Peptides against a protein of PDB entry 3C2G. Designs and how they scored, part 88

Target 1, 209 residues: chain A of PDB entry 3C2G
Amino acid sequence: IRTFDLLGLLLHDSDAIDGFVRSDGVGAITTVVQYPNNDLIRAGCKLLLQVSDAKALAKTPLENILPFLLRLIEIHPDDEVIYSGTGFLSNVVAHKQHVKDIAIRSNAIFLLHTIISKYPRLDELTDAPKRNRVCEIICNCLRTLNNFLMMWIPTPNGETKTAGPNEKQQVCKFIEIDILKKLMSCLSCEGMDTPGLLELRSTILRSFI

## One batch from the design tools (peptide; made by RFdiffusion4, then SolubleMPNN)

Design b2_p19_5_s4 (from b2_p19_5, 11 letters changed)
Fold by OpenDDE base, seed 2:
Structure b2_p19_5_s4 (fold): chain B 209 residues (1-209), chain A 19 residues (1-19)
Amino acid sequence: as target 1 above (209 residues)
Amino acid sequence: KNLLSAANKEIDDFLKSLS
């Protein structure tokens, strides 16, 4: 735990972060968070988030790391773990089709739906720090989902993959009434990514139904 | 399908009210 805190303090610039990533720092963290210690898991996931936008990640194999992280998020009902994990996910999939594919194959779309569905409505959360953290988690999910959808939207400049029937079905779950009501409750949150929410909905309606 | 359509309409109406 102390080591992760210290590393977090040292990794304050892009060069240091890239150096850490090139030294298999992400793999090291994922090894450490396998210990059944909640504080260690929180610290490790937070550190992952801190390095999640590193350029060196483009050269880091994530085939074993992402499935593990997704499973970790699934089994740990901890807002801090979920926040850091979804934040990491949203950053690493950005502009990386291969990474998106790994996440999707690891059932990320369904997991993100589950995460959003399990949280209370934001307007029912009276504790401001809790509400804000949940809002941030949902924003991370939305960003990730929109990044996934981009793979299947026709663009003039590239070949578009076709979403499989299972992926299409999972994507369409985000326009069902219950999940929409949940997402709409986020509009009351000051930090909500409203454009991202609207983008998700509009994209699904235009291209997936 | 009807419930989904109704929900989407409600959302659209709400969004229009915010514009």
Scores: peptide ipSAE 0.026, ipTM 0.562, DockQ to the pose 0.029
Fold by OpenDDE base, seed 1:
Structure b2_p19_5_s4 (fold): chain B 209 residues (1-209), chain A 19 residues (1-19)
Amino acid sequence: as target 1 above (209 residues)
Amino acid sequence: KNLLSAANKEIDDFLKSLS
């Protein structure tokens, strides 16, 4: 636990972060957070978030790491773990088709829906720190989802993949009445990625229905 | 389909109210 905290303090520049990642630091964290210690898991996931935008991750195989992280988020109803994990996911899938594919095959779309569905309406949360954290989690989910959908949007000059029937079904879950009501409750909240939310909805309505 | 349309209309109306 303390080691991860110390590492987080030391990894303050891009070169140090890249060095850590090249030394299989992500794999090392993934191994350590398999132990049933909530504090350790929180610290490890936070460190993952800190290195999640590292250039060296583009050369790091994530085939085993991403499924594990997604499972970790799935089984731990801890806001800090979910925040760090979804933040990591959002950053690593950005501009990386291969990583998006790994995440999608690992049921990431459904997981993100589950995460959003589990939290109460933001406008009903009276505790500001809790509300802010939940808002950040939802923003991470939205950013990730929009990145996924981008793969299936026709581009005038490019070959686009078509979403499979399962993916299409999972995507369409985000426009069902219950989730829409929840997402609508986020629109007036400070810190919400309202453009991202609107983009998600618009993209689904235009391209997936 | 009808419920979906109704929900989306509600969202659209809400967004318009914020303008």
Scores: peptide ipSAE 0.023, ipTM 0.599, DockQ to the pose 0.029
Fold by OpenDDE base, seed 3:
Structure b2_p19_5_s4 (fold): chain B 209 residues (1-209), chain A 19 residues (1-19)
Amino acid sequence: as target 1 above (209 residues)
Amino acid sequence: KNLLSAANKEIDDFLKSLS
């Protein structure tokens, strides 16, 4: 735990972060967080988030890392783990089709739906720090989901990957009445990614129904 | 389909109230 904290302090610039990633630092963290220690898992996921936008990640194989992280998020009801994990996911899938494919094959769309669904309405959360953290998690989920959907949006050039029937079904779950009410409740949060929410809704309505 | 339409209308109305 202390080691991750110290490492986080040392990774204060982009060159240091890239150096860490090139030395298989992400793999090292993934190995460490396999131990059943909640504090260690929190610290490791926080460090993953810290390096998640590193340029060197484009050259890092994520075939084993992403499924593990997704499972970790799935089984831990810890807001800090979920925040860091969804933040990592949103950053690593951005503009990288190969990484999106790995995540989608690992049931990421369903997981994102589960995460949003499990939290109470934001307007019912009276504790401001908790409300803000949940809002951030939902924003991470929305950003990730929008990144996934971009793969299936028709381009002017006419070549578009078609979503499989399972993926389409999972995407359409985000326009069901209960989740729409939940997402609408997020609009009351000051930190909510309103453009991202609107983009998700518009994309689903236009291309998936 | 009816539930979807109703939910979308509610969202649209809410968004209009914020503008």
Scores: peptide ipSAE 0.023, ipTM 0.584, DockQ to the pose 0.030
Fold by OpenDDE base, seed 4:
Structure b2_p19_5_s4 (fold): chain B 209 residues (1-209), chain A 19 residues (1-19)
Amino acid sequence: as target 1 above (209 residues)
Amino acid sequence: KNLLSAANKEIDDFLKSLS
C-alpha cells in the first residue's frame, strides 16, 4: 500500500510513467492487487489510473490485465476502485481498437451497465463527495462506451466492424427506461459529461436499433 | 442551464416515447 503511494509520488512526469510501464509496472500492480486487501487494491488501481494514458501502454499486452481489472471492478464495491478502474479502462481503450476488442470480449459493456445501475440516482445522494465521485465514475463509463461504439460506426475513410448480436443487445440496454432515468439524474451534477451522455443515446438510437 | 434544460427535455420526451 505504502509502496504504491510512494510510487505515485515518483511518477510525476511522462518519462517516469513510461519507464514504469516499460518495466512491466502495470503487470506488477495487477499481480499485487490479486491479494484480497482492499487498501492495496485501492492503491493499486489509483496507480493504474495514473499511468493509464502512458504512451508505453501501446506496447504493453493487456490481454491478461484488462480481464483481471474488469473482474476486480465487478466484484469490489469500492467507489475509489471503480473510479480508478473505469478511468484506467477509458484511457487505455481510447484510440486503440485492439484494446477495445479485449475489453468488449471481456464483457466490459455489460459491466459498465452494471456499474451505472448499481449506484443510486445522483439526486438521491446527499453527500457531495460521494455524489461527485459517482458522477465521475459514470462519466468514465460513458467515455468508455462512446469509445466502444466508435468501432461500429461507419466512417467515410474505412470499413467498420459490425457489432455482434450480444454486443448490440448489451449496447441497447443503455436506452432502457430505468438506466436512462439513472443517467438523467446525473444531469444535475456539475461534473457530468452531458455531451457524452447525449452522444451515447443518440448513437444507440441511430445505429443500433 | 440552457444545455441542461434542453437535455432534460430531450430525455423526458424520449422516456415518454418508451412508456
Scores: peptide ipSAE 0.024, ipTM 0.523, DockQ to the pose 0.036

Design b2_p19_6_s1 (from b2_p19_6, 9 letters changed)
Fold by OpenDDE base, seed 4:
Structure b2_p19_6_s1 (fold): chain B 209 residues (1-209), chain A 19 residues (1-19)
Amino acid sequence: as target 1 above (209 residues)
Amino acid sequence: SRLEQARLQQQQDIDNLLS
């Protein structure tokens, strides 16, 4: 735990982070967080988030890491773990088609929906720190979804991948009124990526209209 | 405000999507 915290404090620049990732740092973290220790899991996932935009991740096999992380997020009822994990997911799938494919095959779309569905409406949360964290989690989920949906939107060249039937069904769940209201509620939260949420809105509309 | 406008547009988009 202390080691992860210390390591996080030392990884301030992209080169250091890349060095850590090239040394299989992500694999090391995932190995450590397999132990049933909440503090360790929290610290490890936080560190994962910190290195989630590393260039070296493009060369890191994630076939074993992503399914594990997704399962961890699924079973661990810790907002900090979910925040870090969904943040990691959203960053690693960005601009990486092969990573998107791994995540989708690992039921990421369904998990994202489950996460959003399990959290109460933001207006029902009276504790501001809790509300903000929940909003960030929802935003991470929706940003990840946006990255997935963009794969299936036709490009000007007419090239597009087609979502499978299961993926389409899972995506359709995101147009439930409860989910859409939560998306809208995120716009009311200070410090949120409003442009990103608006982009998602556009992507959703293009996907379903 | 821009944010309020975005919220209103979001609501309209949701309504359109669900219609």
Scores: peptide ipSAE 0.007, ipTM 0.388, DockQ to the pose 0.049
Fold by OpenDDE base, seed 1:
Structure b2_p19_6_s1 (fold): chain B 209 residues (1-209), chain A 19 residues (1-19)
Amino acid sequence: as target 1 above (209 residues)
Amino acid sequence: SRLEQARLQQQQDIDNLLS
């Protein structure tokens, strides 16, 4: 735990982070968080989030790491773990088609819906820190979804990837009224990634219309 | 980005501890 905290403090520049990732730091973290210690899992996932935008991740095999993380998020009720994990996911899939494919094959779309569905509406949360954290989690999920949907939008060149029928069905769950209400509630939160949410709205419209 | 801001804050925290 303390080691991860120390690493988090020291990994404040891109070169150090890349060095850590190149030395299989992500693999090391995933090994450590397999132990049933909640504090350790929190610290490890937080560190994953901190290195999730590293350039070196583009060359890091994620075929085993990503499914593990998704499973970890699925089984853990801890908001901090979910926050860090969904944040990691949203960053690593960005601009990386291969990583998106791994995530989708690992049932990420369904997981994102499950996560959002587990939380109450933001207006029902009276504790501001809790509300903000939940909002961030939902935003992470929706950002990840946006990245997936972008793959299936027709390009100017007329080329488009087509989502499979299962993926389409899972995506359709995000237009449920409860999910849409949560999306709208996030737009009202101060300091949130409003541009990202608006982008998602646009992407959804382009995907379904 | 949010992550960059967090890193900057961490550096500031370290600097404050060393002061």
Scores: peptide ipSAE 0.020, ipTM 0.492, DockQ to the pose 0.028
Fold by OpenDDE base, seed 2:
Order: structure tokens, then sequence, then C-alpha cells
Structure b2_p19_6_s1 (fold): chain B 209 residues (1-209), chain A 19 residues (1-19)
């Protein structure tokens, strides 16, 4: 636990982060978080989040790591684990088609919907730290979804795939009124990525027209 | 990015602590 905390304090330099990733640091973390210790799992997932935008991840095989992380998020009720895990997911799928494919075949779309659905409305949360954390989790999920949807929107300079029927069905769940209300509630939270949420709204509209 | 801003803030905090 202290090791992960120390690493988190030291990994504020991009070169150090890349060095850690190149040394299979992500694999090491995922191995450690398999132990049934909540504090260790929290610390490990937080460290994953901290290195999730590393350039070196483009060269890191995630075929085994990502499904494991998704399962971890699925089975743990811990908001901090879910926050870190969804944050990691949202960052690693960004601009990486092969990682998006791994996530999607690992049932990530359904998982994202499940995560958003399980949390109460933000206006029902009176504790500000809790409300903000839940908002961050929802935003992480929605940003991840946005990255998935972008694959299926024709762009002049990008390769466009066609979503399979199962994927389309799962995506359709995100236009449920309760999901949309949660999306809109996030726009009112301080410090949220409002431009990103607006982009998602645009992407959703383009995906369903 | 938000993560990058967090790292920058962390660096500033460390620098302040070491000063």
Amino acid sequence: as target 1 above (209 residues)
Amino acid sequence: SRLEQARLQQQQDIDNLLS
C-alpha cells in the first residue's frame, strides 16, 4: 500500500510514468490488486488512473489487463475503485481503436450502463464529497461511451466501423430518461468537463439519427 | 487534461514542500 502511495507521489513526471509503464508497471499493479485487500486495491487502482494517459500504454498489451479491471469494477462496490477504474478505462480507450475493441468485447458498454444505473440521482446526495465522486464516476463512464460512439460516426479523416447489433442495442440503453437525467445533472457539478459532456450529447445525437 | 493538471498541481505542492 505504501509503495503504491509513494509511486503515486513520484509519478508526476511524464518520463517517469512512461518508464514505469515500459517496465510492465500496469501488469504489476493488476497482479497486486488480485489480493483481497481493499486498501491495496484502492491504492493500485488509483495508481492505474495516474498512469492511464501515458504514451507508453500504446505499446502495452491490454488483452489480459483490461478484462480483469472491468471485472474488478463490476464486483467491487467501492466508489474509489470504480472512480479510478472507470477513469483508467476512459483514458486508455481514447484514440486507441484496438483498446476500444478489447473493452467492447469484454462487455464494457453494458458495464458502463450498469454503473451509472446503480447510483442515485445527484440531487439525492447531500454529502458534497460523495456527490462529486459519483459525478466523476458517471462522467468517466460517459466519456468512455463517447469514445466508443465516435468509432461509428463517419469522419472524413477517420476509419469508421459499423456497430454490431448487440452493441447498438446496448448503446440504446443510454438514451433512457434516467441516464439522460444523470448526464444533465453532471453539467451542474462544479469542476466537471462540461465541454466533454456537450460533445457526448452531440455524439449521441449523431449516433441515433 | 484534468489528469495533467492534477500532476502539475502535485508537482507544485512537492516544490512548495521542499522549499
Scores: peptide ipSAE 0.018, ipTM 0.480, DockQ to the pose 0.080
Fold by OpenDDE base, seed 3:
Structure b2_p19_6_s1 (fold): chain B 209 residues (1-209), chain A 19 residues (1-19)
Amino acid sequence: as target 1 above (209 residues)
Amino acid sequence: SRLEQARLQQQQDIDNLLS
């Protein structure tokens, strides 16, 4: 735990973060979080989030890392782990087609829906810190979904990938009324990426039209 | 984040193509 905290304090700039990633820092973290210690897992996932936007990740193979992380998020009820993990996922799939494919093959779409569905409505949460964290988790999930959906949007001059039948079915679950209500509720939370959520709404509409 | 900015730029590019 202290080691991860110290590493977090040392990783203040993009060069340091890239250096850590190039030295297989992500692999090192994933090895450490395999031990059944909740505090260690929380600290490790937080560190993953901190390095998730590193340029060096473009050259890092994630075939073994992503399935492990998705499983970790699936089985852990800890909001901090889920927040960090979904944040990591949203960042690493951004602008990386091959990473999106790995995530989708690892049942990420279904998992995102499951995560959102398990949390109560935000208006039912009276504790502000808890409500804000839940909002952030939902936003991370929806941002990840947005990145997936962009693959299947037709462009006038480009070849578009076609979603498989299973993926289409899983995506359709996100237009359920309860999911849409949660999306809209996130727009009312302070500090949320409102433009990003509005972008997602537009992307969803384009994906189903 | 840097990757988030790249994502936003990509979306803007798509929106421009669809306009």
Scores: peptide ipSAE 0.024, ipTM 0.561, DockQ to the pose 0.383

Design b2_p19_6_s2 (from b2_p19_6, 10 letters changed)
Fold by OpenDDE base, seed 4:
Structure b2_p19_6_s2 (fold): chain B 209 residues (1-209), chain A 19 residues (1-19)
Amino acid sequence: as target 1 above (209 residues)
Amino acid sequence: SRLEEARQKQAEDIDSHLS
């Protein structure tokens, strides 16, 4: 725990982060967070989030890491873990088709829906810090979803991947009224990625219309 | 990037506490 905190303090620049990632830092974190220690898991996932935009991740095999992280998020009820994990996921899938494929194969779409569904409506949360954290989690999930959906939107060049039937079914769950309301609630939260959420809304509409 | 901005802010916060 202290080590991860220290690493978090030291990894403030992109070069250091890249160095950490090149040294299999992500794998090391993943190994450590396999132990049933909530504080360790929280710290490790936070560190993962911190390195999630590292350029060196493009060279890091995520075939084993992503499924593990997804499972961790699935079974761990800690908001901080879920926040960090979904944040990591959203960043690593961005602009990386291969990573998107791994995530999708690892049932990420369903998991994202599950996460969003499990949280109460933001208006039901009276604790502001918790409400904000939940909003961030939902935003992370929705941003990740947007990245997935963008794969299946026809480009002007006519090249588009087609979502499988299972993926389509899972995506359809995101147009449920409950999910849409949560999306809209996030738009009203201060400091949230409103442009990103609006993009998602547009993407959803384009996907279903 | 927003993440970079967040890192910078965090670094500033840490520096302020170390200081």
Scores: peptide ipSAE 0.017, ipTM 0.504, DockQ to the pose 0.079
Fold by OpenDDE base, seed 3:
Structure b2_p19_6_s2 (fold): chain B 209 residues (1-209), chain A 19 residues (1-19)
Amino acid sequence: as target 1 above (209 residues)
Amino acid sequence: SRLEEARQKQAEDIDSHLS
């Protein structure tokens, strides 16, 4: 735990983060979080989130890392782990087709829906810190979904990938009224990525109309 | 910039906790 805290303190600039990633730091973290220690898992996932936007990740293979992280999020009910993990996911899939494919093959779409579905509506949460964290988690999930959906939207001049039958079925679950209400509730939260959520709304409409 | 600010805040929080 102290080691991760120290690393978090040292890795506060982009150059240090890139150096850490180039030295297989992501692999090192994933190795450490395999131990059944909740505090260690929290710290490790937080560090993953911290380095998730590193430029060096473009050259880092994620074929083994991403499925592991998705499984970790699936089995660990800790909000902090889920927040960090979904944040990592949303960042690494951004503008990276091959990473999106890895995530989708690893049942990421289903997992995102499961995460959103298990949390209560934001208006039912009276504790502000809890409400904000839940909102952030939902936003991370929805941002990731937006990145997936964008792959399947036809462009006027281009051939687009088609979602498989299973993916289409899983995506359709996100137009459930409960999910849409949670999306709208996130738009009302202060400090959230409102432009991103509005983009998702547009993407959803384009995908289903 | 926003991400850098978040990292700086995190570093400060950790430093405060370690002191």
Scores: peptide ipSAE 0.017, ipTM 0.497, DockQ to the pose 0.028
Fold by OpenDDE base, seed 1:
Structure b2_p19_6_s2 (fold): chain B 209 residues (1-209), chain A 19 residues (1-19)
Amino acid sequence: as target 1 above (209 residues)
Amino acid sequence: SRLEEARQKQAEDIDSHLS
């Protein structure tokens, strides 16, 4: 735990982060968080989030790592783990088609819906730190969804990848009233990725029209 | 940007402990 904290403090430089990733740091973290220690899992996932935008990740195989992390956030009820995990996911899938494919094959779309669904409405949360954290989690999920949906929007040249029937069905779940209400609630939170949420709204509309 | 902000904060924390 202390080691992860120390690493987190030291990895404030992009080159250092890349060095860590090139040295299979992500693999090392995933190995450590397999121990049933909540504090260790929290620290490890936080560190993953901290390195999630590393350039070196483009060359890092994620075929085994992503499914593991998705499973971890699926079964772990800890908001901090979910926050870090969904944040990691949203960052690594950004602008990386092969990573998106891995995530989708690993049932990420359904998982994102499940995560959003398990939380109450933000207006029902009286504790501000809790409310903000939940909002951040939902935003991470929705940002990830946006990245997936963007694959299926026609490009200017008329070419587009088509979503499979299962993916389409899973995406349709995000237009449920409860999900939409949570999306709208997130737009009211200060410091949230409002532009990203608005982009998602646009993407959803384009996907269903 | 959020990640960079977090990194900056961590750097500041280290500097504060070393000074």
Scores: peptide ipSAE 0.018, ipTM 0.508, DockQ to the pose 0.028
Fold by OpenDDE base, seed 2:
Structure b2_p19_6_s2 (fold): chain B 209 residues (1-209), chain A 19 residues (1-19)
Amino acid sequence: as target 1 above (209 residues)
Amino acid sequence: SRLEEARQKQAEDIDSHLS
């Protein structure tokens, strides 16, 4: 735990982050968080989030790591773990088709919906730190969804992948009224990625029209 | 990015404690 905290404090340089990732730092973290200690899991996932935008991740195999993380998020009711994990997911799938495929095969779309669904409406949360954290989690999930949906929108050159029937069905769950209300609630939160959420709204419209 | 902003803030905090 102390080691992860120290690493988190030191890894504020992009080159240092890349060095850590190149040294199989992500694999090391995932190995450590297999120990059944909640504080360790929190610290490890937080560190994963901090390195999730590293350029070196493009060369890191995530075939085993990503399914493990998704399972971890699924079984832990800890908001901090979920926040860090969904943040990691959203960053690693960005602009990486093969990572998106791994996530989708690992039932990420369904998991994202489950995560959003389990949280109450933001207006029901009176504790500001809790409300903000929940909002961030939902935003992470929705950002990840946006990245998935963009795969199935035709590019200017006319190339596009087609979503399978199962993926389509799972995506359709995100246009449920409760999900849309949570999306709108996130748009009203200060400091959130409003442009990203607006992009998602646009992407949803393009995907279903 | 939010992550980069967080890293910058962290760096500033570290520098302030080291000074």
Scores: peptide ipSAE 0.018, ipTM 0.506, DockQ to the pose 0.030

Design b2_p19_6_s3 (from b2_p19_6, 9 letters changed)
Fold by OpenDDE base, seed 3:
Structure b2_p19_6_s3 (fold): chain B 209 residues (1-209), chain A 19 residues (1-19)
Amino acid sequence: as target 1 above (209 residues)
Amino acid sequence: SRLEEAREKQAKDIDELLS
């Protein structure tokens, strides 16, 4: 735990972060967080989030790492782990088609739905720190979902990938009334990325037309 | 930007520890 904390403190510039990633630092973290220690898992996932925007990740194979992380998020009810993990996911899938494909094959869409479904509406949370963290988690999920959906939106001059039947079914779950109510509750949250939520709404509508 | 801000904070914290 102290080692991860110290390492996190040292990784404060882009060159150091890229160097860490190039030395298979992400794989090293993934190996360490396989041990059943909650504090270690929290620290490791936080460190993953810190390096999730590194340029060196474009050359890092994520075929084994990403499914493991998704499983970790699935089985841990810890808000800090979920926050860090969904943050990592949202960053690594951005502008990377092959990473999106890996995530989708690993049931990421269903996982995002599960995460959102398990949290209460934000207006039901009276504790501000808890509400803010839940809001951030939902934002990470929505950003990731938006990135997935954008793959299947036809462009006027281009061939578009079509979502498989399973993916379509999973996406349809996000238009359930209870989910929509939760998403609408996010609009009233002070820390919410309202423009991002509105963009997602537009993307969802275009995906079903 | 949030990540950049966090990195800047970490740098300051390290500097404080080394002073």
Scores: peptide ipSAE 0.014, ipTM 0.445, DockQ to the pose 0.026
Fold by OpenDDE base, seed 2:
Structure b2_p19_6_s3 (fold): chain B 209 residues (1-209), chain A 19 residues (1-19)
Amino acid sequence: as target 1 above (209 residues)
Amino acid sequence: SRLEEAREKQAKDIDELLS
């Protein structure tokens, strides 16, 4: 646990982060967090989040890592694990088609919906730190969804992938009234990526028209 | 990005601790 914290403190430089990733740091973390210790799992997932935007991840095989992380998020009720895990997911799928495919194949869309659905409305949370963390989790999920949806929007050259019927059905769940309300509630949270949420709204509209 | 901002802050904090 302390090791992960120390590593997190040192990995503030992009080159150091890339070096860690190139040394299979992500694989090492995912191996360690298999130990049934909540503090260790939290620390490991936090470290994953910290390195999740590393350029070196483009060369890192995620076929085994990503499904494991998704399962970890699914079975743990811990907000910190979910926050870090969804943050990691949102970053690693960005601009990486093959990673998006792995995530989708691993039922990520359904998981995102499940995560958002399980949390209460933000206005029902009176504890500000808790409310903010939940808001961030929801935003991570929505950002990830946005990245998925972008695959199915035609590019300027007219090329596009087509979502399968199952994926389309799962995506449709995100236009449920309760999900939309949670999206809107996130727009009212201070410090949130409002432009990103507005982009998602645009993407959703484009995807369902 | 928020992550970059966090890293920048962390770097500053470390620098302050090391000074």
Scores: peptide ipSAE 0.015, ipTM 0.451, DockQ to the pose 0.031
Fold by OpenDDE base, seed 4:
Structure b2_p19_6_s3 (fold): chain B 209 residues (1-209), chain A 19 residues (1-19)
Amino acid sequence: as target 1 above (209 residues)
Amino acid sequence: SRLEEAREKQAKDIDELLS
């Protein structure tokens, strides 16, 4: 735990982060967080978030890492873990089709829905720190979802992947009224990535048209 | 990015601790 905290303090520049990632730091973290220690899991996921935008991740095999992380997020009812994990997910899938594919195959879309579904509406949260954290989690989920959906939007070049039937079904769950209400509640939250939410809305609409 | 901002803040915090 202390080691992860220390590493987090030391990994403050892009070169150090890349060096850590090149040395299979992500794999090391995922190995450590397999132990049933909540503090360790929190620290590890936080560190994952810190290195999640590293350029070296493009060369890191995530086939074994992402499914594990997704499962961890699924089973661990910790806002900090979910925040870090969804943040990691959102960053690693960005601009990486291969990583998106791994995540989707690992039921990431369903997981995102589950996460959003489990949290109450933001207006029902009276504790500001909690509300802010939940807002950030939802934003991470939405950003990730947007990245997934963008794969299936026809480009001017006519090249588009088609979502599988299961994927489509999972995406359809995001337009359920209860989910939409939760998403709408985010728009009124301070610090919410409103442009991102609006972009997602646009992407969703385009996905169903 | 928000992450970059967080890193910058962290770097500043570290610098303050080392000072």
Scores: peptide ipSAE 0.017, ipTM 0.457, DockQ to the pose 0.030
Fold by OpenDDE base, seed 1:
Structure b2_p19_6_s3 (fold): chain B 209 residues (1-209), chain A 19 residues (1-19)
Amino acid sequence: as target 1 above (209 residues)
Amino acid sequence: SRLEEAREKQAKDIDELLS
């Protein structure tokens, strides 16, 4: 735990982060968080989040790492783990088609829905720190979903991937009334990425129209 | 930007530790 904290302090510049990632640091963290220690899991996931936008990740095989992390988020009820994990997911899938494919094959779309469904509406949360954390988690989920949906939007070249029937069904769950109410509650949350929500709305509309 | 802010904080924290 202390080691992860120290590493987090040292990994404050892009070169150091890239060096850590090139040395299979992500794999090392994922190995450590397999142990049933909540504090260790929290620290490890936080460190993953800190390195999640590293350029070196483009050269890092995530076929074994990402499914494990998704499973960890699925089974762990800890908001801090979910925050860090969804943050990691949202960053690693960005601009990386192969990583998006791995995530989708690992049931990431359904997981995002499950996470959002788990939390109450933000207006029902009176504790500001809790509300802010939940808001951040939902934002991470929505950003990730947006990145997935963009794969199925036609490009200017006329080429587009088509979502499979399972993926379409999973995406349709996000337009359920209870989910929509939760998403609407995010618009009133302080610190919410409103532009991101509007982008997602636009992407959803383009996906169904 | 959020991650950048966190890194800036880390840089400050390490500077404080080294002082």
Scores: peptide ipSAE 0.016, ipTM 0.459, DockQ to the pose 0.028

